# Ledger of designs, part 24: peptides against a protein of PDB entry 5A53

Target 1, 230 residues: chain A of PDB entry 5A53
Amino acid sequence: LVENVKQALFIPGQSCNKNLHDIMVDLSALKKPDMKRFNRKNDIHPFEDMSPLEFFSEKNDCSLMVLMTSSKKRKNNMTFIRTFGYKIYDMIELMVADNFKLLSDFKKLTFTVGLKPMFTFQGAAFDTHPVYKQIKSLFLDFFRGESTDLQDVAGLQHVISMTIQGDFQDGEPLPNVLFRVYKLKSYKSDQGGKRLPRIELVEIGPRLDFKIGRIHTPSPDMVTEAHKKP

## One batch from the design tools (peptide; aimed at target 1 K6 S63 K229)

Design b2_p9_7_s2 (made by RFdiffusion4, then SolubleMPNN; from b2_p9_7, 6 letters changed)
Fold by OpenDDE base, seed 3:
Structure b2_p9_7_s2 (fold): chain B 230 residues (1-230), chain A 9 residues (1-9)
Amino acid sequence: as target 1 above (230 residues)
Amino acid sequence: MFYHPYKLP
């Protein structure tokens, strides 16, 4: 079964500003070529009415969406949406902290578009806590790309690191998720006439600290349907 | 190529 690569649609909300636009551009660059961006602001409130997002999912053939909004209560808010059969499957608000860094804040490195990132997850809660499990699932799904049988190590270009910022107990506010992007840089080191491959991880951006907001979870029936193998 | 929009990882 060769699954088609999931397409992502980036949507500026009515309250989208320059900072959110820049974040959108940089994050969407990691999803190229499998992304679309709207140039117009759209007044969408997905936790009040999901119908506009379902319409956009179907019209654009995008099963992934990111809505960019900002308010005093939800500053720099990226709402990540997944659809199943063009119906809302799940949603999560991830608010970008003010300490963000753009691609322009890092050393420019040449990279190939369309290479799949590897992921690292730091924090046991990514496997045990329902919210962090959803975040892990979302980002793995978002950046999955084309299924290639041979992940040649030579094709590895990017590593996305996701870290839960500290420990927490039940009933405490959920810690932020630290999103970091690295490029693998190979060097030929001539040490003593032997060419030893040296590999370094270089941060390339964007650098985003996500505060967790509102969540919509799928119904048990939708979960069952979404996991059915044809 | 069967378009299955539906597989979650």
Scores: peptide ipSAE 0.021, ipTM 0.596, DockQ to the pose 0.252
OpenDDE base, seeds 1, 2, 4, 5: peptide ipSAE 0.018, 0.016, 0.020, 0.019; ipTM 0.578, 0.563, 0.580, 0.582; seed 5 fails the geometry check

Design b2_p9_7_s3 (made by RFdiffusion4, then SolubleMPNN; from b2_p9_7, 5 letters changed)
Fold by OpenDDE base, seed 3:
Structure b2_p9_7_s3 (fold): chain B 230 residues (1-230), chain A 9 residues (1-9)
Amino acid sequence: as target 1 above (230 residues)
Amino acid sequence: MFYRPYELP
């Protein structure tokens, strides 16, 4: 079964501001060419009514959506939505902390659009805790791109690092997730007339610290249907 | 198209 690449739709909410717009532009740039952005603000409240998002999913043929909203309680909030059959599968609020950095804050590097990132996850909870498992699944799905049997190291351009900020116990607030993007820089060093290959990781941005907000999880029946292989 | 969620390997 060959599945098409999942398309992402970025939606400015009614409360979207310049900072959120800039974050949206920078994050969505990593999803090119499989990305659409709305230019108009839309008054969507996904935890109150999911129907507008289901409509947008179907109309735009996008199974991934990101809603950009901001309030006093939920500042710089990116709601990540996945759909199955144009119905809401899951949702998670990830609020960007004020210490964010944009692509313009880093050294501009040329890169090829459409290359898949490699992921690194730091924190055992990404494999054990249901919320962090959902985050891991979401980001892997979001940036999966085209299914390829062989990812040649020569085609590796980006590394996305996701780190749980510290340890936590049951009943404690969930630590932030630190989102970092690096480019692999290959160059030849001339050391004593010998050209040695060197690889460096260079942070390219954006730099985002995500505070976890509200979550919607699929019903057991929807999980079963979504994982059925034809 | 129906898109399946990501399955962890």
Scores: peptide ipSAE 0.202, ipTM 0.810, DockQ to the pose 0.840
OpenDDE base, seeds 1, 2, 4, 5: peptide ipSAE 0.129, 0.140, 0.105, 0.133; ipTM 0.779, 0.786, 0.757, 0.786

Design b2_p9_8 (made by RFdiffusion4)
Pose (drawn by RFdiffusion4):
Structure b2_p9_8 (pose): chain A 225 residues (1-189, 195-230), chain P 9 residues (1-9)
Amino acid sequence: LVENVKQALFIPGQSCNKNLHDIMVDLSALKKPDMKRFNRKNDIHPFEDMSPLEFFSEKNDCSLMVLMTSSKKRKNNMTFIRTFGYKIYDMIELMVADNFKLLSDFKKLTFTVGLKPMFTFQGAAFDTHPVYKQIKSLFLDFFRGESTDLQDVAGLQHVISMTIQGDFQDGEPLPNVLFRVYKLKSYKSRLPRIELVEIGPRLDFKIGRIHTPSPDMVTEAHKKP
Amino acid sequence: SLHKPFELP
């Protein structure tokens, strides 16, 4: 009954550069094998016209899309896009801070591509705040991959960690979201003792503009059998 | 395709 794994399409925008492209490549690796990359630049402005994104979603059968854009106003802008029936469901701009680290900045470890990642979300706002609830929903939907009833413990290899940069009060600017990836190591003490090693990429997301779905689309996208 | 977005509890 459940749908196939959602496919991701990474799209360099007109203002995409090499540094932003490196971020795309390393992040796209976490999506393998359910990922496609475009090589050319495309003049796409999602908050002015959504039509091209819906077109690419249909013709490439990708319900997950990431547009790469950079200006001084919005530097290293990654616009995450989800579609339902090839129409836009929601959008959020996540802009990468300058303190980012790539895969090259971390010791390369053995890594089995295509395993189900683990998730940990740190921050009460991930459950109560509309903006952060969307982010939690987005990144769960984006990287969880295959749904299954069976889990091999040996397959528990890496964790995707997302942390809100400190608690905050209403009215203040929204804190950044800290995106971290760790590889698991376990030792004997039955329960193992768990340690973590960072493998990257390391990304601090600054929150930008947001598009939310209508109630009608939510009803259809979240309809229960 | 009708790929449903993830819904939080």

Design b2_p9_8_s1 (made by RFdiffusion4, then SolubleMPNN; from b2_p9_8, 6 letters changed; failed a check: a repeat of another design)
Amino acid sequence: MFYRPYKLP

Design b2_p9_8_s2 (made by RFdiffusion4, then SolubleMPNN; from b2_p9_8, 5 letters changed)
Fold by OpenDDE base, seed 2:
Structure b2_p9_8_s2 (fold): chain B 230 residues (1-230), chain A 9 residues (1-9)
Amino acid sequence: as target 1 above (230 residues)
Amino acid sequence: MFYRPFKLP
């Protein structure tokens, strides 16, 4: 079964500000061509009423959504939503810290649109802790692109690094997730007349530190249905 | 289309 590439819909909420708009533009650029953006603000409160998001999922045929909102309590909040059968599967609030960097803050490098990034996850909690497992699942799903059997190394252009910021114990606030995007730069180094292949990682942005907010998780029944192979 | 969530191994 070849699954179609999941489309992402970026939605500015009513409280969307310039910073969130810029972040939205930059993050959505990494999801091209499989991305739609609304230009108009929409008054959506997904933790109060999910119905508008389900409507948008169906209307736009987007199984991924990102709602951009900002409040005093939840500044620069990106709510990541996944749907199954146009019904909400899961949601997570990821608030962008003020230390963010845009693509314009980095050296502009040409990139091929539609190439699948490689992911790296730093922190044991990505494999053990339910919230970080959801984040890992979300980002892998969000940027998965086309299912290719071969990660053609020749097609590898980007690395997305996600790092849990420090250690934490049970009952402590969940550390931020550091989101970093790198381009693989291949060049030949001349060392003593021998051309050796050299690969460097160059940060290209955006640079986002995500503070974890509210979460909605699917019911066990929905998990079972969503994982059924047709 | 029914899009399955990414299943972690």
Scores: peptide ipSAE 0.402, ipTM 0.908, DockQ to the pose 0.874
OpenDDE base, seeds 1, 3, 4, 5: peptide ipSAE 0.360, 0.026, 0.036, 0.024; ipTM 0.895, 0.609, 0.686, 0.654

## One batch from the design tools (peptide; aimed at target 1 T148 D149)

Design b2_p10_3 (made by RFdiffusion4)
Pose (drawn by RFdiffusion4):
Structure b2_p10_3 (pose): chain A 225 residues (1-189, 195-230), chain P 10 residues (1-10)
Amino acid sequence: LVENVKQALFIPGQSCNKNLHDIMVDLSALKKPDMKRFNRKNDIHPFEDMSPLEFFSEKNDCSLMVLMTSSKKRKNNMTFIRTFGYKIYDMIELMVADNFKLLSDFKKLTFTVGLKPMFTFQGAAFDTHPVYKQIKSLFLDFFRGESTDLQDVAGLQHVISMTIQGDFQDGEPLPNVLFRVYKLKSYKSRLPRIELVEIGPRLDFKIGRIHTPSPDMVTEAHKKP
Amino acid sequence: PIHDAIFFHP
C-alpha cells in the first residue's frame, strides 16, 4: 500500500557556484541511491514561478527537489521542494552558513550506502512551531528512504541530527538549524554503550522564505486509506 | 507493522 521511495532531484540554479555545488554533492550522497543530479544551470525562481519545478518533477518522476542558488542577499541558498501529483506541496529556503564542513574535512570511514538512517531532533519548537515542524517533516520525508517492517540491528549505522541553535522567544529572529551526521560505535556494558563520530557534512541552515500548501492539497496528500 | 523512520535516543 505504501508508495515507492521518494526520489530527489538536485538542480543547480543560474547562480550556482563550485562551493555550493560541493555542498550539493556531499548532501546528495546521503540520498543515494534515490537521487539524481542535474549538471547544467537552470534559470529557476520558485517564488516567482513554480511551473518549471513542476515540469521537472513530472518528467523525472522526482517528488523531492533541491535548487541551488547564491546571491549576496541569499548566499548558498538551498530551496527544498516537495511535490504532490507533480504539483508544489511546500517550499523552504535553507541558506548554508560559511562555517560549513564537507566530507573532505572529516576522516573517511567505512560507510555502507543505502542504509536506513536514524534521526534525532533537538528542540521543543520542532513539535510546536509551524516553521520548525515543516523542517522536521521535510528532512524526515527526504532522507528516511525505504519503509519496512523488518530492521537489522547491524544496519543501524549512522544518525542524522538536527538541532535548533538555542531556545528563543516569539518575535525574535528564527535560530538556525544545525545539520550533523554521525557514525555509530557501540561497546559492551543487554544494552551497548553508544559513542558517535562525525562524518559530515556539517551544515548550519539559515531559514528563508516559505511556501505552505492549501487545505485542499493537505487533505489529498494526507488522505487515509 | 511497517515503520517509516528510526529514532535515535542519546

Design b2_p10_3_s1 (made by RFdiffusion4, then SolubleMPNN; from b2_p10_3, 4 letters changed)
Fold by OpenDDE base, seed 1:
Structure b2_p10_3_s1 (fold): chain B 230 residues (1-230), chain A 10 residues (1-10)
Amino acid sequence: as target 1 above (230 residues)
Amino acid sequence: PVVDALFFEP
């Protein structure tokens, strides 16, 4: 089944600032060509009224949305939304910590647009804890791109690493998720006449530490429908 | 085309 590549829509909220805009630009660059961005700010409060997002999902044919907002309580907030049949499936607030780095903070490396990143997840909670399971599912879904059966190692240029920042116990605040992007750089090392391919991971950005905020989980009915293979 | 306006007339 060639699943259609999910399109992402990036939406500046009314409180979107320069930092969020820059983060939006850099993160959305990783989703090219399957990305749209709004130029205007929209006053959307998805946890109060989801109907504007459903409208935008349908009108722009985007099943992925990212709303960029910032407030005192939710600074640098990226609300990730998924839709199914243009209805809200799930939502999660991921607030970017102030220590973020933009692509401009790293050495400029040429990259090919549209190559699927490899994901790595560090932390057992990505497989056991419902919130981190949702985050894992979201990011895999967000960056999955075209399902080329051949993970042609030749086509792998990016690795996205997601790490849960430390261990946590029940009742403790959920640790941040560290989002890192690396480029695979192949070096021809001439060691002793055998060109051993040396692969190095070079961080290319953006560097984002996500603080977890509010979550909307799908209804059991929507889960069932979304997992029905056509 | 990107539809970036809410046409919800109340």
Scores: peptide ipSAE 0.211, ipTM 0.767, DockQ to the pose 0.017
OpenDDE base, seeds 2, 3, 4, 5: peptide ipSAE 0.021, 0.016, 0.020, 0.020; ipTM 0.629, 0.566, 0.626, 0.647; seed 4 fails the geometry check

Design b2_p10_3_s2 (made by RFdiffusion4, then SolubleMPNN; from b2_p10_3, 5 letters changed)
Fold by OpenDDE base, seed 2:
Structure b2_p10_3_s2 (fold): chain B 230 residues (1-230), chain A 10 residues (1-10)
Amino acid sequence: as target 1 above (230 residues)
Amino acid sequence: PIVDYLEFKP
C-alpha cells in the first residue's frame, strides 16, 4: 500500500508575527513539495472552534495543518493539527522559545526536495508518556514522506533530532522538546591511502525549542478508524 | 479531550 503523502497546510493566525512567519517559512521548507501556505492571516481559534480547520482541511486536501499564533500567554505558538476524513484527529500547541535559529543562521547547504528525513528521539518519555508519544507520532507522520522501501542510506540526507530537555517526574512541568535538523555530509578522509567514508552531521536549522501547551487527543473511535488500513 | 499543559498543575 503506497500511503499517499500527507499534505501540510501552514496557516498564519490573526496574531502571527514576523518571527512566526519566518519560522513557518523555514519549517515548511522541510515539508516541500507536500506543503501549502496561506499568505493571509486567518482568525482561527482551534481550541474554541475546530470547524474552520476542518473546512480548510477538506478544501485544501490537507490532513496536516500548522496554525501560527502568538499571545502573551502563548508566545510563538505553533498549533499542529491532524485530520482524519477532514475531521480533527488531534491537536498540540508547541510554543517556540525565543532562542530559536532560522535557516539563515546556519551555513546554507543544498538539499534535494522531497527526501524523507531520518528521525532520532532522545528521552524515554517519547515511548511512555502520552504527550511525548503524541509529539513523536505527529512529527513522524508530518515528515514521513513517500513510503519508499529504499531507506537507502544513499538517499538519507537529513536527520531530525527531537530531545526531551531533561528528566521530569509526575507532577512536574513537561520539559521542552528540542528540535534540531542535521544534514549528513560525507567526507573522503585521505588517511593513509585508505579512503574511509566519514559521515558528519551538520546542523542546518531551523533550531526550535518547543514548549508544550494545549493538547487535544483523539477519541478512541477515531483512533480505531484512523488505524484501519483502507 | 483537551488538556492545557501550561496550566497543568498536577
Scores: peptide ipSAE 0.558, ipTM 0.905, DockQ to the pose 0.024
OpenDDE base, seeds 1, 3, 4, 5: peptide ipSAE 0.020, 0.009, 0.466, 0.008; ipTM 0.537, 0.502, 0.905, 0.472; seed 3 fails the geometry check

Design b2_p10_3_s3 (made by RFdiffusion4, then SolubleMPNN; from b2_p10_3, 5 letters changed)
Fold by OpenDDE base, seed 1:
Structure b2_p10_3_s3 (fold): chain B 230 residues (1-230), chain A 10 residues (1-10)
Amino acid sequence: as target 1 above (230 residues)
Amino acid sequence: PIVDSLEFVP
């Protein structure tokens, strides 16, 4: 079964600013060709009313959505939404810290569009803590889709690294998630007449530190339905 | 076509 690659829809909210727009452009570039972007701002408040997002999911045939909003309380907020059957499955607010870097801040490297990234996760909480498990699930789903074909190393172009920023105890604020994107660069090093393939990781951006905000978790019934393999 | 307006939400 060639699992259909999940399509992503990027939506500027009414409060979307230039920085969020630039972040949206750069992050969405990693999802090409499986990405749509709205040019029009939409006044959407997903934690108050989810119906507009369900409408857009259905009308654009996108099971992944990212809403770009900014307020005093939730600056540079990327709300990641997943739908199942065009109904909201889960949502998470990820606020981009001010120290972000755009693709323009890095050396331009040639890349092939449509290659799936490899993910690396740093932090035990990605496997144990419900919020970080959701983040891990979301990003894997967002960029890989359901088909985990063994990426031939020959086809591996990008590595996305997600790191929990430090240890935390119960009751403490959840550490940020550090999002980093690297390109694999192969060098032919001529060391002593043996061309050893040297692979280097070169950061290409964007560089995003995500502060975790509000979360919507799926109902048990939706979890059961979404995990039913056809 | 991209449907990008809530004006079409019935």
Scores: peptide ipSAE 0.126, ipTM 0.772, DockQ to the pose 0.018
OpenDDE base, seeds 2, 3, 4, 5: peptide ipSAE 0.033, 0.019, 0.019, 0.032; ipTM 0.545, 0.599, 0.602, 0.557

Design b2_p10_3_s4 (made by RFdiffusion4, then SolubleMPNN; from b2_p10_3, 4 letters changed)
Fold by OpenDDE base, seed 2:
Structure b2_p10_3_s4 (fold): chain B 230 residues (1-230), chain A 10 residues (1-10)
Amino acid sequence: as target 1 above (230 residues)
Amino acid sequence: EIKDALFFVP
């Protein structure tokens, strides 16, 4: 069963600022060609009323959405939404810290559009803690791309690294998730007349530190339905 | 383990 590539819709909220716009542009570039982006600001408050997002999901045939909002309490907030049957499945607020770097802050490297990134997750909580499990699931789902049987190293261009920033105990604030994007660069090293392939990881951006905000988890019924293979 | 995609969009 080849799963259809999930389409993402990027939605600037009413409070979307220049920084969020730039972050949106850069992050959405990694989702090309499977991305739509609104240019107009939309007054959406997903934790108050989810119906506008469900409407947009259906109208745009996008099962992934990212809402960009900013307030004093939730600065540079990217709300990641997934839908199932055009109904809200889950949501998570990820606030971008001020130390972010854009693609323009890195050496411009050409990349092939549509290649599936590899993921690395650093932190045991990605496998055990419900919130970090949701984040892991979300990002894997968001950037999965086409299921190409191409384990061909030639088809691997990007590595997305997600790191939990430090250890935490129960009841403590959840550490930020460090989002990093690398390009695999192959060099022909001429060492002693033997051309050995040297692979280097070069950071290409964006560089985002995500502070975790509010979360909406799916109902058990929706989980069951979403895991049903047709 | 590459966990199977959570959503089969029919």
Scores: peptide ipSAE 0.019, ipTM 0.497, DockQ to the pose 0.086
OpenDDE base, seeds 1, 3, 4, 5: peptide ipSAE 0.019, 0.014, 0.017, 0.018; ipTM 0.534, 0.479, 0.565, 0.526

Design b2_p10_4 (made by RFdiffusion4)
Pose (drawn by RFdiffusion4):
Structure b2_p10_4 (pose): chain A 225 residues (1-189, 195-230), chain P 10 residues (1-10)
Amino acid sequence: LVENVKQALFIPGQSCNKNLHDIMVDLSALKKPDMKRFNRKNDIHPFEDMSPLEFFSEKNDCSLMVLMTSSKKRKNNMTFIRTFGYKIYDMIELMVADNFKLLSDFKKLTFTVGLKPMFTFQGAAFDTHPVYKQIKSLFLDFFRGESTDLQDVAGLQHVISMTIQGDFQDGEPLPNVLFRVYKLKSYKSRLPRIELVEIGPRLDFKIGRIHTPSPDMVTEAHKKP
Amino acid sequence: SAAFEPYFTE
């Protein structure tokens, strides 16, 4: 009954550069094998015209899309896009801060591609705040991959950690979201003692513009059998 | 069961 794994399409925008491209490559690696990359630059402006994104979603059968854009107003801009029936469901701009680390900045460890990641979300706002609820929903939908009733404990290899940069009060600017990836190590103490090693990429997301779905589309996208 | 998972997470 459940759908196939959502495919991701990474799209360099007109203003995409090498540094932003490196971020795309390393982050796209976490999506393997359910990922495609475009090589050319495309003049796409999602908050002015959504038509091209819907076109690429249909012709490439990708319900998940990431546009790469950079200006001084919005530097290192990663616009995450989800579609339903090849129409736009929601969008959010996540801009990467300058303190980012790539895979090259971390010791390369053995890594089995295509395993189901584990998730941890730190921050009460991930459950109550509309903006952060969308982000939690986005990154769960984006990276969880294959749904299954069976889990091999040996397959529990890495965790995707997302932390809100401190608590905050209403009216203040929205804190950044800290994207971290760790590999698990376990030792005997039955329950093992767990330690973590960072493998990257390390990304601090600054929250930008947001598009939300209509109630009608939510009804169809979240319809229950 | 995983067979009954929603299309998008809430």

Design b2_p10_4_s1 (made by RFdiffusion4, then SolubleMPNN; from b2_p10_4, 7 letters changed)
Fold by OpenDDE base, seed 1:
Structure b2_p10_4_s1 (fold): chain B 230 residues (1-230), chain A 10 residues (1-10)
Amino acid sequence: as target 1 above (230 residues)
Amino acid sequence: SASLLPLYSK
């Protein structure tokens, strides 16, 4: 069974600004060719009414959505939404901190479109804490490419690193998630007459620190239905 | 870690 790659829809909200637009463009570039972007602003408030998102999911055949909004309380907010059967499965607000870097802030490197990234997760909470488990699941699902039978290591181009910023105790505010993107660069080093293949990680951007906001979790019944293998 | 959401099989 060849699982179809999930399509992503990027939606500028009414409060979307230039910075959020630039972040949207850069992040969505990593999802090409399986990405659509709206050019017009849409007045959507997903935690008040989810019906517009379900409508867009169905009409665009996209099971992944990202809503770009900004307010005084929720600055540079990226709401990540997943649908199942065009119904809302889960949502999470990830607010981009002001220290973000765009692709233009890094050395321009050529890359092949459509290659699946490798993920690294730093922090025990990604496996134990429900919120960080959801974040891990979301990003793995979001950037999951075509399942090719050939796990050709030669096709590995990108590494996405996600790090929980510091330790925390129960009841404390959840630390930010540091999102970093690297390109694998192979060098032939002539060190001492032996051409050893050297692989280096070069940061290519974007660089995003995510502050965690509001969350919508699926019902146990929806989880069961979503895990049913056809 | 497998995707929690089944990919739409056509």
Scores: peptide ipSAE 0.019, ipTM 0.563, DockQ to the pose 0.156
OpenDDE base, seeds 2, 3, 4, 5: peptide ipSAE 0.006, 0.010, 0.018, 0.019; ipTM 0.462, 0.516, 0.561, 0.557

Design b2_p10_4_s2 (made by RFdiffusion4, then SolubleMPNN; from b2_p10_4, 5 letters changed)
Fold by OpenDDE base, seed 2:
Formats: structure tokens, sequence, C-alpha cells
Structure b2_p10_4_s2 (fold): chain B 230 residues (1-230), chain A 10 residues (1-10)
């Protein structure tokens, strides 16, 4: 079953600032061609009323949404939303730390649009802790692209690295998730007259450190329905 | 594959 590529909708909230706009542009570029962006600010508060997001999901046929908001309490906040049947499945607030880097901060490298990135996850909590499991699931789902059986190394252009910033104990604040994007660059190294293939990872941006905010988890019933194979 | 199954849960 070739699952249809999930479409993403990027929504500037009423409090969206220039930094968030720039981050939105750069992050959404990684989701091309399966991405829509609103140009106008929308007054949406997803943890108070989810109905506007469900409306946008249905109206735009987007099962992925990212709401860009900023406040004193939640600066540079990217709320990632997934829908199932145009109903909210889950949500997570990921606040971008001030040390972010945009694509313009890196050497411009051409990339083919629509290639599926490879993911790397660093931190055991991505497999054990419910919040980090949700983050892992979200980003894998968000950037999955077309299900080509060919993990053809020939088609691999990007690596997205997600790292939990340090160890933590139960009851402690959850460490940030470090989001990094790399391009695979193939070089022919001339060593002793033999050209050996060399692959290097070059960071291309954006560079985002995500502070974890509020979370909405799916109901058990929605989980069951969402996991039903048609 | 489940719509929300992590790709690498094999």
Amino acid sequence: as target 1 above (230 residues)
Amino acid sequence: SAQFEPLYSK
C-alpha cells in the first residue's frame, strides 16, 4: 500500500514574529512540494479551541499543520499538529531557542525537492519516553515523503538528526531536542592515484533547538482507528 | 503500514 504523502500546512498565528516567519519558510522548504503556507496571520489557540485547525485541515486537505506563535511564556513556539480524518490526533509545542540558524547562515547547497530524508535519533528516550516517542513519530511522519521501497542510497540526499540534549531524570524538565539537517556530499578523494568515494555530511540548516511545551495526546480510540490498515 | 506507525518500529 503506497500511503499518500501527508501534506503540511504552515499557519502564522496572530503573534507570529519575523524570526518565526523565517523559521517557517526554512522548515517548510524541507517539506516541499508537500507543503502549503498561509501568508496571513490567524488567531488560533489550539489548546483552547481545536476547531479552527480541524477546519483548516479539512479545507486544505492537510493532515499535518504547524502553528507559529510567540509570547513571553512560549517564545518562538511551533505547535505541530496531526489530524486523522480531519480531527486532531496529537499536538506538541516545540519552542525554538534563540540560537537558531537559518538556511542563509549556511553554505547554499542545491538539493532535489521531494527526496525523503534519512533520520537519525540520538537518545534512548526517543524509544522509551512517551513525549520523545511522540516527537520521533511526528518528525518521521512529517518528513516521510513518498514511500519508495528504494531506500536507494542513490536517492538519499538529506539526513535529519534529532538529539536529546543531555540526560534527565524523572520529574526533571525535559531536555531540548536538537534538530540538525545535513546534506550528503560525495567526493572522490585522490589518495595515491586511486579515487576512493568519500561521503561527507555538510550541515545545511536550519539549525533548531526545540524546547518542549504543551502536548495533546490522541485518545485510545483514535490510536486504534489510525492504526487500522485499510 | 499504520498511518501513524513509526517508520522504524521494525
Scores: peptide ipSAE 0.051, ipTM 0.534, DockQ to the pose 0.208
OpenDDE base, seeds 1, 3, 4, 5: peptide ipSAE 0.023, 0.040, 0.017, 0.026; ipTM 0.541, 0.545, 0.496, 0.548; seed 5 fails the geometry check

Design b2_p10_4_s3 (made by RFdiffusion4, then SolubleMPNN; from b2_p10_4, 7 letters changed)
Fold by OpenDDE base, seed 5:
Structure b2_p10_4_s3 (fold): chain B 230 residues (1-230), chain A 10 residues (1-10)
Amino acid sequence: as target 1 above (230 residues)
Amino acid sequence: SASLLPLYEK
């Protein structure tokens, strides 16, 4: 079953500022061509009323949404939303720390649009802790491109790295997730007459440290329906 | 031609 590529909708909230807009532009560039952006600010409060997001999901045929908002309590907040059947499946707030870097902060590298990134996850909690499992699932789902049977390794250009920043115990605040994007650069080194292919990872941005905020988890019934193979 | 559905912005 070739699943259709999920489309993403990026929504500036009423409190969206220049920094959030720039972050939105840079992050959404990684989702091209399967991305839409609103140009207008929309007054949406997803943890108070989810109905506007369900409306946007249906009207724009987007099962992925990102709402950009900022407040004193939730600065640089990216709310990631997934829908199933145009109903809210899950939501998570990921607040971008002030130390973020934009694509403009890195050496401009040309990249082919539409190539599927490879993901790496660092931290055991990505496989065991429910919140980090949701984050892992979300990002894999969000950036999953066309299901090409042949992942031609030759077509791999980007690596997205997600790292849990440190260890934590039960009841402690959840560590940030470090989001990094790298380009694979192939070098032909002529060392001693043997051309050894050398691959280097070059950071290309954006660089985002995510603080975890509020979460909405799907109902057991929605989980069952979403996992039903057609 | 993927008919880009018009973006509905409130």
Scores: peptide ipSAE 0.009, ipTM 0.498, DockQ to the pose 0.037
OpenDDE base, seeds 1, 2, 3, 4: peptide ipSAE 0.008, 0.007, 0.013, 0.007; ipTM 0.496, 0.442, 0.481, 0.476; seed 3 fails the geometry check

